Peptides against a protein of PDB entry 4ASU. Designs and how they scored, part 155

Target 1, 270 residues: chain A of PDB entry 4ASU
Amino acid sequence: ATLKDITRRLKSIKNIQKITKSMKMVAAAKYARAERELKPARVYGVGSLALYEKADIKTPEDKKKHLIIGVSSDRGLCGAIHSSVAKQMKSEAANLAAAGKEVKIIGVGDKIRSILHRTHSDQFLVTFKEVGRRPPTFGDASVIALELLNSGYEFDEGSIIFNRFRSVISYKTEEKPIFSLDTISSAESMSIYDDIDADVLRNYQEYSLANIIYYSLKESTTSEQSARMTAMDNASKNASEMIDKLTLTFNRTRQAVITKELIEIISGAA
Target 2, 83 residues: chain B of PDB entry 4ASU
Amino acid sequence: FTFASPTQVFFNSANVRQVDVPTQTGAFGILAAHVPTLQVLRPGLVVVHAEDGTTSKYFVSSGSVTVNADSSVQLLAEEAVTL

## One batch from the design tools (peptide; made by RFdiffusion4, then SolubleMPNN)

Design b2_p18_4_s2 (from b2_p18_4, 16 letters changed)
Fold by OpenDDE base, seed 2:
Structure b2_p18_4_s2 (fold): chain B 270 residues (1-270), chain C 83 residues (1-83), chain A 18 residues (1-18)
Amino acid sequence: as target 1 above (270 residues)
Amino acid sequence: as target 2 above (83 residues)
Amino acid sequence: LKARVEENERLTRLFLEL
């Protein structure tokens, strides 16, 4: 490589390093906010899931319609965040299909669609875009819940798949159940809940779905920002190492050029 | 007893004497060993009676309340503020 | 601007894969 080529490459990598450092700082600020907002959201979301755990709601085996909701975002550059969700969605969809279930998919965030659309296009009901530009709100979750309920797909059971935040360096892809109104209303274990009006139960289910979606979005966002911060740190480090390597190559090449020029001057061959 | 909004936790697995909730079907008091039920909140006042005799008041906009067979209660408000 | 963002994202992805 010529000195000019090395210099051009150095300039390019230095610019990338500046971008990755800036993105790291932005991700760090978003992570700090997301982690703070996750604390109450986790209590809220886990509280909403408590009914399903305590009532031991089961879907009869003869029921075949299953909905998979994958939760991520539109934004890349966050390591394995999207691929982890997509991998679990694929695994779940394959297992359900092997069990003779009908599977439909909802993607929260465009990245799920980008990964799965070609292989699972016929199973997609809807993809929610504009996820990850701002922190998710309960209003955003309510919109998703409403569109799901109004989709016309009468699922019996579903799975919401998202990345649960563990720490700044760790997340885990998890699955939580979702149930249709009909599945909840027909569950034998729900008989202990006295005189539940059908309108009350419908409205309760709408809140439950919105609550679970909101929770999943908060977990996903925190995991994503943390992973992005780490990814941008790693990219900045890799850029630094490459800058050092290219700087050494530049220095060696410059010395070789100088030596050649000196030899040409001394030999009179120029 | 758990009482939370999406943005704030007021009670997390706490023991309380009574919780008065505003529901769409009417206001009712949740006592110890209340029968399992599901309700939806209307805009109104939540009153929490602690075991020490203290009473706390909250405004809630909407949400849900679950009373389980194990006497656990989840009060999940969309918006809630201390009064 | 979109092309520059896409190129920067592509380059960043390459660095993340390394």
Scores: peptide ipSAE 0.034, ipTM 0.842, DockQ to the pose 0.014
Fold by OpenDDE base, seed 5:
Structure b2_p18_4_s2 (fold): chain B 270 residues (1-270), chain C 83 residues (1-83), chain A 18 residues (1-18)
Amino acid sequence: as target 1 above (270 residues)
Amino acid sequence: as target 2 above (83 residues)
Amino acid sequence: LKARVEENERLTRLFLEL
């Protein structure tokens, strides 16, 4: 490589390092907000899931329609965030298909579709885009919940798959159940709640779905921003190492050029 | 007793004597060992009676309330403010 | 600007895979 080539590569990598450092800082700011907003959102979402855990709602085995909601975002450069969700979605879809279930998929965030479209295009009902530009709100979750309920797909049971935030260095892809109104209404374990008006139960389920989606979005966002910080930090370090290597190569190449020129001068003066 | 909005937690697994909630079917008081129920909140006042005798008032916009067989309660409001 | 952003994203991905 010529000195000019090395210099050009050095300049390019230095520019990439600046971009990755900037992206790290942006991700850090978003993470700090997301982590703060996750605290109440987790209490809220876990509170909504408490019914399903306590009531031990079971879907009859003869029921075949299963919905998978994958929660992620539109934005890349966050390590395994999207691939982890997609991997679990694929695994769950395969297990359900092997059990003779019909599987439909909803993607929250365009990255889910990008990963699964080739293999699961026929199973997609809808993909929600514009996820991850701004922090998710309860209004956003409500819109998603309402659109799901109005989709015309009469699922019996479903799964919401998202990355739960553990720490700045750790997330876990998790699955939580979702149930249709009919499944909830027909569950034997709901008999202790039997004096509930059908309209009340419908409205309750709408809130529950919105609550769970909101919770999943908050967990996902926090996990994503944390993972993006780590990814951008790693990219910045890798760029730094490459800069150091290329700088050494530049210095060695420069010395070799100078030495060659000196030899040519000495040899030409003979 | 858990009482939260999407953005704020007021009570998290707390013990309380009574919670008065505004539901679509009417206001009712949730006491210890209340029968299991699911309700939807209407806009109105939530009153929390703590074991120490303190009373706190909140406005809620909408949401849900769950009373479970284990006497746990989840009050989940879309919007809530302390009064 | 879009092409530059895409190229920078591509390059960043390369660094992440390294």
Scores: peptide ipSAE 0.030, ipTM 0.842, DockQ to the pose 0.014
Fold by OpenDDE base, seed 1:
Structure b2_p18_4_s2 (fold): chain B 270 residues (1-270), chain C 83 residues (1-83), chain A 18 residues (1-18)
Amino acid sequence: as target 1 above (270 residues)
Amino acid sequence: as target 2 above (83 residues)
Amino acid sequence: LKARVEENERLTRLFLEL
């Protein structure tokens, strides 16, 4: 490589390093907010799931319609955040299909669609875009819940798949169940809940769905921002190492050019 | 007893004597070992009676309340404020 | 601007794989 080529590459990498450092700082600020807002959201979301855990709601085997909700965002450069969700969605869809279930998919965030479009396009009901620019609100979750309920897809059971936040360096892709109103109302374990009006149960289920979606969005957002922060830090370090290597190469190449010129002068070669 | 909104936690696995909740079917008091039930909140006042005899009041906009067979209670409000 | 962002994302991915 010529000195000019090395210099051009150095300038390019230095610019990338500036971008990745800036993105790290932005991700860090968003992470700090997301982590703070996740604390109450987790209590709220876990509280909503408590019924399903305590009642041990089961879907009969003859019920065939299953909904998969994958939760991520539109934004890249966050390591394996999107691919982990998509991988689990694929695995779940394959397992359910092998069990003779009908599977439909909802994508929260455009990245899910981008990954699964080629293989699962016919299974998508809807994809929610513009996810991840702002922190998710309960209103956003309510819109998603409402659109799901109004989709006309009469699922019996569902799976919401999202990245649960563990720490700044760790997330885990997890699944939580979603049940239809019919599945809840027909569950034998619900018999202990006396005198529940059907309208009350319907409204309760609408809140439950919104609550779980909201919780999943908060977990996903926190995981994503932490992963992006880490990814941008790694990119910045890799850029630094490459700058150092290229700087050494530049210095060696410069010395070689000078040496060649000196030899040409000494030898009288024009 | 757990009482939370999406943005704030008021009680987390606490022991309380009684919780008065505004439901769409009417206001009722949840005592220890209350019969399992599911209800939807209407806009109104929640009153929490602690074991120490203290009472706290909250306004809630909407949400749900669950009383389970294990005497656990989840009060989940969309919006809630201390009064 | 979009093309520039996409190129920067591509380059960033390259650095993550290094």
Scores: peptide ipSAE 0.027, ipTM 0.833, DockQ to the pose 0.013
Fold by OpenDDE base, seed 4:
Structure b2_p18_4_s2 (fold): chain B 270 residues (1-270), chain C 83 residues (1-83), chain A 18 residues (1-18)
Amino acid sequence: as target 1 above (270 residues)
Amino acid sequence: as target 2 above (83 residues)
Amino acid sequence: LKARVEENERLTRLFLEL
């Protein structure tokens, strides 16, 4: 490589390092906000899931329609965030198919579609884009819930797959159940609840879906920002190491060039 | 008793004496050992009666309330504010 | 702008793989 080539590469890497450092700081700020906003969202979301846990809602085996909702975002540069969700979605879809279930997929965030489109295009109902630019709101979750309910796919049971935040260095891809109105209304375990009006139950399920989606978005966002912060830190460190290596190479190459030029001058071969 | 909005937690697994909730079918009081039920909130006032006799009032928008067989209650409002 | 963002993303991915 010529001195010019090394210099160009050094300049490029230094610029990338500046970008990754900046992105790290942005991710850190977003993470700190997301973590604060996750605290109440988790209580809220776990509270919404409490019915399903306490009632032990089961879908009859004869019911075949299963919906998988993968929750991530549109934005890259966050390590394994999207691939982890996609991997679990693939695993779940395969397991359900092996059990004779019909599987349809919804992607929250364009990255899910980007990963799964080639292999699962026929199973995709809808992909929600514009996820991850701003913190998710309950309104956003409600829109997603509404579009899901209006999709015309009459699922019996579903799985919402998202990254649960554990710590700044750890997330876990998890699955939570979603149930159709029909599945909830027909569940034997619901018999302990007082006579529930059908309209009340419908509305309740609409809120439940929105609540769970909101919760999943908050968990996903927190996990993503944390992972991005880590990824950008790693990229910045890798850039630093490469800068150091290239700087050494530059210095050695410069010395060699100077030596060659001096020899040419001295030998009269110039 | 858990009472939360998407953005704020008011009660988290707390013991309370009574919670009055505004539902689409009307307001009702949730007491200890209330029968399991599911309800949807209408805009209105939630009144929480603590064991110490303190009464707290909240405005809630839409949402849900769940009373479980284990006497746990989840009051989940889309929006809620302390009054 | 999009092309620049994509290029930066590509370059960043290279650093992550390193």
Scores: peptide ipSAE 0.018, ipTM 0.842, DockQ to the pose 0.014

Design b2_p18_4_s3 (from b2_p18_4, 13 letters changed)
Fold by OpenDDE base, seed 1:
Structure b2_p18_4_s3 (fold): chain B 270 residues (1-270), chain C 83 residues (1-83), chain A 18 residues (1-18)
Amino acid sequence: as target 1 above (270 residues)
Amino acid sequence: as target 2 above (83 residues)
Amino acid sequence: REERVKELEELQKLFESL
């Protein structure tokens, strides 16, 4: 490589390093906010899931309609965040299909659709876009829940798949159950709950769905920002190492050029 | 007893004497041995009676309340403020 | 030529000092 080529490459990598460093700082700020907001959201969301755990809601085997909700975002450059969710969605869809169930998919965030569009396009009901630019609100979750309930798709049970935040360096893709109103109302285990009006139960289920979706969005956002911060840090470090290597090569090449020119002058070959 | 909104936690697995909640079917008091039930909150006053005799008041917008067979209670409000 | 040689020698010394 010529000195000019090395110089051009050095300049390019230095620019990339500057960009990745800036992106790291932005991700860090968003992560700090997301982590603070996740604390109450987790208590709230886990509280909503407590009923389904305690009531041990079971779906009859003859019920075949299953809904998968994958939660991520529209934004890239966050490592394996999207691919992890998509991988688990694919696995779950395959398992359910093998069990003779009908599977439909909802994508929260455009990246899910981007990954699954070729293989699962016919299974998608809807994709929610414009996710991840701003922190998710309960209003956002309510809109998603309402659209699901009004979709006309009569699922029996479902799964919401999202990345649960563990630490700044760790997330885990997890699944939580969602149930239709009919499944909840027909569950034998619900008989212990006294004097529940059908309208009350419907409204309760609407809140439950919104709550779970909100919780999943908060977990996903926190996981995504932490992963992006890590990815940008790694990119910055890799760029630094490459800059160091190229700088050494540049110095060696420059010395060789100088030596060659001196020899040519001294030998009279110039 | 757990009482939270999406943005704030007021009680987390606390022991309380009584919780008065505004529901769509009417306001009622949840005691330690209350039967399992599900209710939806209407806008109104929540009153928490602690075991030490202290009383805390909150205004809630909407949400849900769950009383489980194990006497655990989850009060989940969309919005809540201390009064 | 002499000026260029001096310049190159100075550069060489600079690189050897780094």
Scores: peptide ipSAE 0.027, ipTM 0.828, DockQ to the pose 0.004
Fold by OpenDDE base, seed 5:
Structure b2_p18_4_s3 (fold): chain B 270 residues (1-270), chain C 83 residues (1-83), chain A 18 residues (1-18)
Amino acid sequence: as target 1 above (270 residues)
Amino acid sequence: as target 2 above (83 residues)
Amino acid sequence: REERVKELEELQKLFESL
C-alpha cells in the first residue's frame, strides 16, 4: 500500500471511531432512561402475566392456530439483539410446525421482518415499523394490541418473544404466553373465578395484551440500548487497535521511502 | 397486593387489609380471602387500607384488577395518581 | 543535493528515535 492509501485508511477509521464513540454516549443516555422506565414497567407487566401463571391456562391439543410476536426495533448496530429474537422465533415456529400447528408471525420492529422475510414471509400478518426512535409508551402498546385483535387471525395460543434485560452486560431472549379470549373463556382452570361478564372478560383481555406488549417493549428497549452501548464500545476499541497498526505501517513505509530517496541521491540515479 | 401503572409502582407484593376498587360492574371491596375474580376498572377512586390502619387514596383512569385463588391481587391501572 | 541529504538524514534519525 502507498503512503497515500494508508493515510486515507487512517482518516477513514479515525472518523468511524469518532462516530462509534458518539453513538456509545447516545446509547448510554438512552439506556439510563430505559432502565429507569423498566422498573415500574416490569412490575406492571409481570403483574399482568400472573393470571396466566396462576390459572395454568391450557390450550387444547386440537387447537392448531398459534401466533408468534417477535419484539425488537428498526435500528441496527446493537450486537445480537435482533438475531437472538429471530433465532428464537424460528425455533419456536419450527417446533410448532412439527407439532402440527399453524403459525403466524407479527414483527414489532422492521429488523424482524428483514431477517425472516426470505424464509417466513408467508407467515407474517403484520410488521410494525418506526420502533425504537423514541421510548415506547403504553399508547404504542395499545395500538399494537388493537391491531393484533383486529387482524382477523383467530389464534388459540401465542408466544411473545423478546429480550429481557438482566444487566448492563446481559440480556436473555425469553418467551411469554398469550392466549385468545376464547381460550381463556373456555379454560377449565378459569372455573374458580366468579362468573365474569363476557364484555368484562373481553376488555380485561385487551388490557392484558396491551400490558404484556408494553412490558416486552420496555425490556427490549433496555436490552437494545445496553447492547448498543457495548457494541459501540467494542467497535471503538477495534478501531483504536487498527489505527495503531496502520500508524506503525505508515511509519515503516515512510522510513522506507526516505531510505530509498537517500540511496537514489547518493548513487546518482536521481 | 400489587398496584401499579405502566410508569409507577404504588404497592409491590404488599400485605394490605382491604382495597376498594371502582369497577365497570360496580365498586367492591377486596378483603383477605376474597373469591377469585377478574374486573375492569372504571375511572374512579381506589382506597387502600393498610394493616397498620393507614388509608391511602388514588385516582385511576382505567385498567384491570385480578383476585387470584392464592389471595394475591394485581391492580393494574393505565394511569394512577396519589390523592 | 547535499542539503537535501542532510534533511533526509535528520528525518531518518528522528524516526529511529521514535
Scores: peptide ipSAE 0.029, ipTM 0.837, DockQ to the pose 0.004
Fold by OpenDDE base, seed 2:
Structure b2_p18_4_s3 (fold): chain B 270 residues (1-270), chain C 83 residues (1-83), chain A 18 residues (1-18)
Amino acid sequence: as target 1 above (270 residues)
Amino acid sequence: as target 2 above (83 residues)
Amino acid sequence: REERVKELEELQKLFESL
């Protein structure tokens, strides 16, 4: 490579390093906010799932319609955040299909569609885009819940798949159940909950769905920002190492050029 | 007893004497060993009676309340404020 | 030519010292 080529490459990598450092700082700020907002959201979300954990709600075997909701975002450069969710969605869809279930998919965030569209396009009901530009609100979750309920797909059982935040360096893809109003109403384990009005149960289920979606969005956002921060840190380190290597190459090449020029002068070939 | 909104936690697995909640069918008191039930909140006053005799008041907008067979209670409000 | 040779030799010494 010529000195000019090395210089151009050095300039390019230095610019990339500046960008990745800036992105790291932005991700760090978003992570700090997300982690703070996740604390109450987790208590709220776990509370919303308590009924389904305590009431062993079982879907009858004759019921075949299953909904998978994958939760991520529109934004890349966050390691395996999107691929982890998509992988689990694929696995769940395959298992359900093997069990003779009908599977439909909802994607929260455009990245889910981007990964699964080619192989699962016929199973998608809807994809929610514009996820990840701002922190998710309960209003955002309510909109998603409402759209799901109005989709016309009468599922029996569902699965919401998202990344649960563990630490700044760790997340885990998890699945939580979603049940239709009919499934809850017909569940034998719900018999202990006496005198529940049908309208009350419907409204309760609407809140439950919105609550679970909100919780999943908060977990996903925190996991994503943390993963992005780590990814940008790694990219910055890799750029630094490459700059060091290219700088050494530049110095060696410059020495070789000087030596060649000296030889040409001494030999009279110039 | 757990009482939370999406943005704030008021009680997390706490022991309380009584919780008065505003529901669509009317206000009711949740006592120890209350029968399992599901209710939807209407805008109104939540009153938490602690075991030490202290009383805390909250205004809630909407949400849900669950009373389980194990006497656990989840009060989940869309919005809630301390009064 | 002699001045250029001296300049290049000085540069070479500088690079060898780095």
Scores: peptide ipSAE 0.030, ipTM 0.836, DockQ to the pose 0.004
Fold by OpenDDE base, seed 3:
Structure b2_p18_4_s3 (fold): chain B 270 residues (1-270), chain C 83 residues (1-83), chain A 18 residues (1-18)
Amino acid sequence: as target 1 above (270 residues)
Amino acid sequence: as target 2 above (83 residues)
Amino acid sequence: REERVKELEELQKLFESL
């Protein structure tokens, strides 16, 4: 490589490093906010899931319609955030198909579609875009819930797959159940909740769905920002190492050029 | 007893004496060992009676309330403010 | 020519010292 080529590459990598450092700081700020907002959201979301845990709602085996909701975002450069969700979605879809279930997919965030479109395009009901630029709100979750309920797909049960935040260095892809109104209303374990008006139960289920989606979005966002911060830090370190390596190469190449010039002068070839 | 909105937690696994909630079918009081039920909140006043005798009032917009067989209660409001 | 050689030798020494 010529000195010019090395210099150009050095400049390019230095610019990349500046960008990755800036992105790290932005991700750090977003992470700090997301973590603060996750605290109440987790209480709220876990509270909504309490019924399903306590009632141990089971779907009859003869019911075949299953919905998978994958939660991520539109934004890249966050490590394995999207691939982790997609991997679990694929695994779940394959297991359900092997069990003779019909599977439909909803993607929250364009990255889910980008990963799964080739293999699962026919199973997608809808993909929600414009996810991840702003912190998710309950309104956003409500829109997703409403769209799901209005999709015309009469699922019996489903799963929402998202990354649960553990710490700044750790997330875990998890699955939470979603149930149709019919499945809840027919569940034997719900008998203790008898005398509930059908309209009340419907409305309750709508809130429950929105609540779970909201919770998943908040967990996903926090996990994503943390992962992005880490990814940008790693990218910055890698850039630094490459700068050091190229700087050494530059110095060696420059020495070689100087030596060559000296030889040419001494030999009279110049 | 858990009482939260998407953005704020008012009670988290707390012991309370009574919670009065506004529902679509009418206001009702949740006491200890209340029968399991599911209700939807209407806009209105929530009153929490703590074991220490303190009473707190909240305005809620909408949401849900769950009373479980184990006497756990989840009051989940879309919006809630302290009064 | 001699001045340029000296200059380059000085530069070479500088680089070897880094």
Scores: peptide ipSAE 0.029, ipTM 0.834, DockQ to the pose 0.004

